# Designs tried in a protein design run: peptides against a protein of PDB entry 4N78. Part 243

Target 1, 186 residues: chain A of PDB entry 4N78
Amino acid sequence: HFQVICRLLGYQGIAVVMEELLKVVKSLLQGTILQYVKTLMEVMPKICRLPRHEYGSPGILEFFHHQLKDIVEYAELKTVCFQNLREVGNAILFCLLIEQSLSLEEVCDLLHAAPFQNILPRVHVKEGERLDAKMKRLESKYAPLHLVPLIERLGTPQQIAIAREGDLLTKERLCCGLSMFEVILT
Target 2, 155 residues: chain B of PDB entry 4N78
Amino acid sequence: MAELQMLLEEEIPGGRRALFDSYTNLERVADYCENNYIQSADKQRALEETKAYTTQSLASVAYLINTLANNVLQMLDIQASQLRRMESSINHISQTVDIHKEKVARREIGILTTNKNTSRTHKIIAPANLERPVRYIRKPIDYTILDDIGHGVKW

## One batch from the design tools (peptide; made by RFdiffusion4, then SolubleMPNN)

Design b2_p24_7_s1 (from b2_p24_7, 11 letters changed)
Fold by OpenDDE base, seed 2:
Structure b2_p24_7_s1 (fold): chain B 186 residues (1-186), chain C 155 residues (1-155), chain A 24 residues (1-24)
Amino acid sequence: as target 1 above (186 residues)
Amino acid sequence: as target 2 above (155 residues)
Amino acid sequence: DEVVEEILEQYRKRFTGEMFQVPP
């Protein structure tokens, strides 16, 4: 599903969706959630000492429940806060999944473009074969597929310019060095 | 453009008119030949003259048809070439626009990105001295030591 | 997987990010 969304939206659509999600998250964090957190901090006991070990695990639990009773009751009454947190979480997850899906699509595009852009994998050299000789053979095999040099030889100046720009756009992908999700986390 | 216009406005219409006129003339020649054959005392000579006129007329018509056909073909070739040039121009503009849109989109999404911190995974240098896991010899906890402390009610 | 990583590494090395930067 996310792959389809990425294909349909493209860079522009994804950017718009991500911007809107960031706005929503920011609004939730700075608005309702912040207010709840401030209120909760006010009702938090200032001094919560560890109870004596003699009370055992049940007694310690009861102690903490008692100390946090007002907070628990407040949190239970204000289910809206948890819903907002869930929405924030969902938005973050959505952004992550979109970025992952986009990265996969970009990687696929790069893999398909590689032979046309003179990007060749290193050939596994079997014992006794010279790596250089194999690489040269591979380069020679794919040399006719290099699009930009081909167009530079046969194309008009306008076609050459378009080909160069297209080549650059093909090479420059987000997955190569940029992350959107890191921005969301900051 | 001038050549195409000349073909469309002058050469092809002119050729069509010439062909029509030739057809009319052929009919007149046929009538003449028929009458000449009927009225002539020398039927053999009249037949030879008819053959000569027929051959000449057919050759003339064939020439006119061929000329007209060639002009039409030339017209079509010029039009096809113009369409191809137009298509090329449109494609160029379309590609330029698409590239521009893509650049704009990339700038827009770029605002939402940061450089991937290639966290150089510091090779956690495993400390060389793997402290030999001290074999925890599970000494059986002799619980009998506790027997002396607890005044357990002997059931 | 190794082939993919090698190809990607070559793209990463050539990546400038210029297309994603807003011109000053």
Scores: peptide ipSAE 0.444, ipTM 0.798, DockQ to the pose 0.625
Fold by OpenDDE base, seed 1:
Structure b2_p24_7_s1 (fold): chain B 186 residues (1-186), chain C 155 residues (1-155), chain A 24 residues (1-24)
Amino acid sequence: as target 1 above (186 residues)
Amino acid sequence: as target 2 above (155 residues)
Amino acid sequence: DEVVEEILEQYRKRFTGEMFQVPP
């Protein structure tokens, strides 16, 4: 599903969605969640002493329940605050999944484009073969597929310009060095 | 452009008119041949003359049709070439627009990105400051606060 | 997987990010 969404939205759509999600998250964090956190801080016991270990696990639990009774019984916290936190979490997860899906799509595009852009993998050298000879053979095999040089030789000036720009757009992908998710986490 | 205009405005209409005139002329020739055959005492000579006129007329019509057909084909070829050029231009514009849109989109998404930090395995440097075990001065927890909550066995 | 990583590494090395930056 996320792959289809990424394909449908493209960079423009993804940017818009991410920007809006960031706005929503910011609004939730600075608005409702902040208000609840402030309220919770006000009702938090100023001095929460650790109960003596002698009371056992049940006694310690009851002690903390008593100290936090006002917080636990705060109905609005359970209904509104937790829902908002869930929304924030969902937004973050959504951003992560979109970025991952986009990265996969970009990687696939780069892999398909590689032979046309003179990007060749290192060939495993079998025993007795020179790496240089194999690489040269591979380069010669794929040389006719180099799109930009081919168009520069056969194309019109307009076609050459478009080919160069297209080549640049193809190789410059987010997955090569940029992350959106890292921005969201900061 | 001048050649196409000449074909559309002069050559093809002129050829069509010439064919129409040729049709009218053929009718006149037919009438003449018929009358000549009826009035002539030498029927064989009249027939040979009719054959000659018929052959000449058919050759003329065939020439006119061929010329017109070639002009129409030439016109269509020029138009096809113009359409191909137009298509190429439209495609170029479309690609230019798409590239521009993509560049704009990339700038927009770029604002939302940062450089990937190569996860240098930062050795989790254990915080050097071993939190000195704050000597928990065990102040006796006054459990009397719990006396009101539990089913206290009244001693 | 190794071939994929090698290809990606070559793209990473050539990556400038210029297209994702707002021109000054």
Scores: peptide ipSAE 0.447, ipTM 0.799, DockQ to the pose 0.620
Fold by OpenDDE base, seed 4:
Structure b2_p24_7_s1 (fold): chain B 186 residues (1-186), chain C 155 residues (1-155), chain A 24 residues (1-24)
Amino acid sequence: as target 1 above (186 residues)
Amino acid sequence: as target 2 above (155 residues)
Amino acid sequence: DEVVEEILEQYRKRFTGEMFQVPP
């Protein structure tokens, strides 16, 4: 589903969706969540030290449950605050999954374009074979598929310009060095 | 353009009219041959004349059809060439627009991006001189430089 | 690391058109 969304929206559509999600997240964080956090901070015990380990896990759990009893019993926390946090979480996950899906699509595009752009994979060299010789052979094999040189030879000046620009745009992808998710987390 | 116009307005319509007229003429020739055969005392001669007229008529019709067909083919070739030129022009414009849209889209999404974090463990060969083009001329990117940083394919 | 960051930054600028005037 996310792959389809990425294909449908493209860079422009993804940008718009991400911007809107960021606005929503910002609104939730600075609004309702902040207010609840402030309230929770007021009711939070001023001193909450780690109990002795001798009490064991159940005793420690009961201790914290007792210390946080007022918070746990806060009804609005469960209904409103947690819902808003879920929305924020969903938005973050959505952004992450979109970026991952986009990256996968871009990698696939790069792989598909590679033979036409003189980008050759490293070939495994068996014992006794020279890597350079194999690479040269591979280059020779794919040389006729090099699109830009082909168009430069046969095409009009306008076609050449478009081919070069298209080639560069194909090579320059977001997944190569950019991250959206890191911006979302900031 | 002038040739196409002549074909469309003069040659092809003229050829069609000629074929239509030939039908009428063939009927007259047939009537003549029939009457000539009936009235002639020398039936053999009349038959030979009929054969001659038939052959001539068939040849004439064949010629008219061939001429018209050639003119139509020529017309179609010219039109096909025009369409190809138009297609080429449209494709050029379309590609230019798409490239422009792509650049705009990249700018828009770019405001939502930051550089990927790098770890010290990555062996990246960094060039000593960073590319600083003076004018907007994009150069091919070596993905090998980014293979360890991003989602690049290790070729 | 600094060199890599600079390369990535240049890449970003090129990708987004910040390095060059991209017409609207």
Scores: peptide ipSAE 0.261, ipTM 0.784, DockQ to the pose 0.137
Fold by OpenDDE base, seed 3:
Structure b2_p24_7_s1 (fold): chain B 186 residues (1-186), chain C 155 residues (1-155), chain A 24 residues (1-24)
Amino acid sequence: as target 1 above (186 residues)
Amino acid sequence: as target 2 above (155 residues)
Amino acid sequence: DEVVEEILEQYRKRFTGEMFQVPP
């Protein structure tokens, strides 16, 4: 589903959606969540010592439940605050999944474009064959597919300009060095 | 442009009219030849004359048809060339617009991006007081208790 | 997977990010 969304929205659509999500997240964080956090900080026990390990897991849990009883029983925390946190979490996950899906699409595009842009993988050399000779052969094989040089030889100046720009647009992808998710986490 | 206009407005219509006129003329020639043959005492001469007129008339019609056909073909070729040029121009504009839109889109999304920081493995300095590892008997945490809280977006 | 990574690495090396930067 996210792949389809990425394909449909493109860079522009994704940008718009991400911006709106960021606004929503910011609004939730600075508004309701912040207010609840402040309230929670006020009711938090000032001194909560780690109970001795001797109480075991159930005893420790009970201890913390007792210490945080007022917080746990705070009805508004469950209904409003957790819902908002859920929304924030969903937004973050959405952004992550969109970025991952976009990266996959970009990788596919790059892989398809590689032969046309003189980007060739290193061929595994079998024993006895010179790597250089194989690479030269490979280069020779794909040389006719080099789009920009081909258009530079046969095309009009306008076509050459478009080809160069298209080549650049093809090479420059977010997955090559940029992250949106890191911005969201900041 | 001038050549196409001349073909469309003058040469092709003129050729069609000439061809139509030639049809009428052929009928007249046929009538003349028939009458001449009937009235002539020298049938051989009349026949030779008929052959000559027939050949001439057929040649003239063939010429008119050929000329008209060539003019039509030329017209179509010019029009095809014009359409190809127009198509090329439209394609160029379309591509330019698409590239521009893509550049704008990339700038917009770029605002939302940062350089991928290669995860510097921050050495999490373990706090000095290693509390003795309480043998955590891994009881399977029954996560079913959380099923009621999170309306799991079925991804 | 190795071929893919090699191709991607070549693209990464050539990546400038200029297309994603807002001109000052």
Scores: peptide ipSAE 0.444, ipTM 0.798, DockQ to the pose 0.596

Design b2_p24_7_s2 (from b2_p24_7, 7 letters changed)
Fold by OpenDDE base, seed 3:
Structure b2_p24_7_s2 (fold): chain B 186 residues (1-186), chain C 155 residues (1-155), chain A 24 residues (1-24)
Amino acid sequence: as target 1 above (186 residues)
Amino acid sequence: as target 2 above (155 residues)
Amino acid sequence: SEVVEEILEQYRKQFTGEMFKTPP
């Protein structure tokens, strides 16, 4: 589903969606969540010492439950604050999944473009064959597919310009060195 | 442009009119030849004259048809060439616009991106125990993995 | 696949990111 969304929206659509999501997240964080956090800080017990390890896991849990009883029983926290936190989480997850899907699509595009852009994988050389000879053969095989040089030789100046720009656009992908998710986390 | 206009407005219509006139003239010639043959005392001479007129008339019609056909073909070739030029121009504009839109889109999304710190954690391969170099059996890189790229193979 | 990684690495090396930067 996310792959389809990425294909449909493209870079522009994804950017718009991401920006709107960031705005929503920011609004939620700075608004309702912040208010609840402030309220929680006010009602938090000033001195909550870690119970002694001797109480065991159940005793420790009961201790914390007792200390936080008033907070846990705060009905508005469960209804509004947790819902908003869920929305924030969903938005972040959505952004992550979009980025991952976009990266996969970009990788696919790059793989398809590689033969046309003189990007060749290193060929596994069998024992006895010179790597250089195989690479040369491979280069020779794919040389006719090099689009930009071909157009430079046969095309009009306008076509050459478009081909060069297209080549650059093909090479320059987000997956090659950029991350959107890191921006969302900051 | 002038040639196409001349073909469309003058040569082809003129050729069609000439052909129509020639058709009407052929009927007159046929009637004349028939009457001449009936009235002539020398039937052989009349027949030869009829053959001559028929041949001449057919030749003239053939010439007119050929000329008209060539003019129509020429017109179509010119029009086809014009359409190809227009198509090329439209394609160029379309591509330019698409590239521009893509550049704008990329700038827009770029605002939402940061450089990946590819910390290539060089795994300092701590010399783990000299386990025997697993013979990298260079499995031939099966490029068939690339064959599925683009055909919507669900990972 | 190793092939994919090699191809991607070549693209990464050529990547400038200029297309994603707002001109000053």
Scores: peptide ipSAE 0.405, ipTM 0.764, DockQ to the pose 0.706
Fold by OpenDDE base, seed 1:
Structure b2_p24_7_s2 (fold): chain B 186 residues (1-186), chain C 155 residues (1-155), chain A 24 residues (1-24)
Amino acid sequence: as target 1 above (186 residues)
Amino acid sequence: as target 2 above (155 residues)
Amino acid sequence: SEVVEEILEQYRKQFTGEMFKTPP
């Protein structure tokens, strides 16, 4: 589903969706969540003394539950805050999944484009074969597929310009060095 | 352009008119040959004359048809060439627009990106034992697990 | 696959990111 979404939206659509999601997240964080955090800070006990070790683990837990009772009750009463946090989480996950899906699509595009852009994998050298010779043979085999040089030889000036721009657009993908998710996390 | 216009406005219409006139003339020639045969005492001579006129008339018609056909073919070739040029121009414009749109889109999404911290991919030393590629059975991620959590828009 | 990673690495090395930058 995400792959289809990425294909349908493209960079433009993804950008718009991501921007809107970031706005929503920012609004939630600065609004309801911030208010909730402020309120929680107000109800936090000023002096949370460590209970004496003598009460054992259950007693200590009960003591902390009692001291935090107001916080727990407040959290239970305001289900809206948890819903907002869930929405934020969903938005983040959505962004992550979109980016992952986009990256996969871009990788596929790059793999398909590679032979046409003189990007060749290293060939496994069998015993006794020179790597250089094998690579040279491979390069020679794919040389006729190099699109830009081919168009430069056979095409009009306008076609050459378009081919160069197209080549650049093909090579320059987000997955090669950029991350949207890292921006969301900062 | 001038050649195409001449074909459309002068040569082809002219050829059609000539062909029509030739048809009318053939009818007159036929009537003449029939009357000549009936009135002539020498039937053999009359027949030979008829044969000559028929051959000449058919040759003339064939010439007119061939000329007209060639003009039509030439017209079509010129039009086809014009269409190809137009197609090329449209394609160029379309590609230019698409590239521009893509550049704009990339700038927009670029605002939302930062440089990947190239964590030095530790050379995963491929363990020497090429364990058989465990067929990553892509277990279809059952996204249904997420169905119970959100008010899923029941579409 | 190792082949995919090698191809991607070559693209990464060539990546400038200029297409994603707003011209000043």
Scores: peptide ipSAE 0.415, ipTM 0.769, DockQ to the pose 0.682
Fold by OpenDDE base, seed 4:
Structure b2_p24_7_s2 (fold): chain B 186 residues (1-186), chain C 155 residues (1-155), chain A 24 residues (1-24)
Amino acid sequence: as target 1 above (186 residues)
Amino acid sequence: as target 2 above (155 residues)
Amino acid sequence: SEVVEEILEQYRKQFTGEMFKTPP
């Protein structure tokens, strides 16, 4: 489903969606969540010393439970704050999934474009064969498929310009060096 | 353009009119030949004349049809060429627009991106000594020993 | 696939990101 969404929206659509999601997340974080955090900080016991190890694990748990009892019992925390946090989480997950799907699509595009852009994989050299010779053979095999040089030779100036731009657009993909998710996390 | 206009406005309509006129003329010739054959004392001569007129008329019609057909074909070729040129122009414009749109879109999404920090995958040097997983015999931790210490301090 | 990674690496090396940058 996310793959289809990525295909339908393209870069522009994805950008718009991401921007809106970021706005929503920012609004939630700066608004309701911040208010709850502030309130929680006020209710937080000033001195939460680690209980003495002598209380054992159950005692420590009970201690913390007691210290946080007021917080846990805070009804608004369970209803509004957790819902907002869930929304933020969903938004983040959505962004992640979109980016992953987009990356997959871009990778596929790059793989398909590679033979036309003089991007060739290294050939597995069998024992005794020179890598260079195989690579040259491979290059020779795919040389006729190089689109930009072909158009530069046979095409009109306008076609050449378009081909170059198209080539650049094909090569310049987000997955090659950019991340959106990192921006969302900051 | 001038040639196409001449074909559309003059040559093809003219050819159609000529063909129509030839049809009318053929009917007249046929009537004449029939009457001439009936009235002529020399039927053999009349027949030969009829053959000559028929051949001439058919040749004329064939010529007119051929000329008209060639003109129509020429017209179609010119139109096809014009359409191809138009298509090429439209495609060029379309591609230019698409490239522009894509560039705009990329700038927009670019605002939302940062460089991937290629974290140097520190080769997690697998510690050479794969310490043999010491079979941690999970001794069941008998938690019953803790039962005696948990005297509930009655707050 | 190793082949895929090699191809991607070549693209990564050629990547400038200029198209994603706002023109000064």
Scores: peptide ipSAE 0.409, ipTM 0.764, DockQ to the pose 0.645
Fold by OpenDDE base, seed 2:
Structure b2_p24_7_s2 (fold): chain B 186 residues (1-186), chain C 155 residues (1-155), chain A 24 residues (1-24)
Amino acid sequence: as target 1 above (186 residues)
Amino acid sequence: as target 2 above (155 residues)
Amino acid sequence: SEVVEEILEQYRKQFTGEMFKTPP
């Protein structure tokens, strides 16, 4: 599903969606969640001493539950704050999944474009074969597929310019060195 | 452009008129030949004259048809060439616009990106000395020793 | 696959990111 979304939206659509999601997340964090956090900090017990180990794990849990009883019983925390946190979480996950899907699509595009852009994998050399000779043979085999040099030889100046721009657009993908998700986390 | 216009406005219409006139003339020639054959005392001569006129007339018509056909073909070729040039121009413009749109889109998404910290995967060179996993012989921890220290408050 | 990684590495080396930068 995310792959389809990425294909349909393209870079522009994804940018718009991501921007809006970031706005929503910021709004939630700076608005309702911040207010709740501030309120919670005000009502937090000033002195939470570690209960004596003698109470065991259940006793310690009960102790903390008792100290935080007013907070836990705060109905608005469960209904509003947790919902907002879920929304934030969902938005973050959505962004992550979109980026991952986009990256996969870009990788696929790059793999398909590679033979046409003089990007060849290193050939596994069997014992006794010269790597250089095998690579040269591979290069010669795919040389006729190099699109830009082909158009430079046969095309008009306008076609050459378009081909070069197209080649650049094909090579320059986000997955090669940029991340959107890291921006979301900062 | 001038050549195409001349073909459309002058050459092809002119050729059509000429062909029509030639057709009309053929009918007249046929009538003449028929009458001449009936009235002539020398039927062989009349037949030879008829053959000559018929051949000449048919050759003329054939020439006119061929000329007209060639002009029409030329017209179509010129038009086809013009269409191809227009198509090429449109394609070029379309591609230019698409490239521009893509560049704009990339700039827009770019503001939402940061450089991937290529964490140099420091090949954690596994220290060569694989310390032999000391076989932790799980000595059964005799928990009975702890029985003496814990004064279990008898509830 | 190793092949994919090698191809991607070549693209990464050529990547400038200039197309994603706003002109000053």
Scores: peptide ipSAE 0.411, ipTM 0.765, DockQ to the pose 0.667

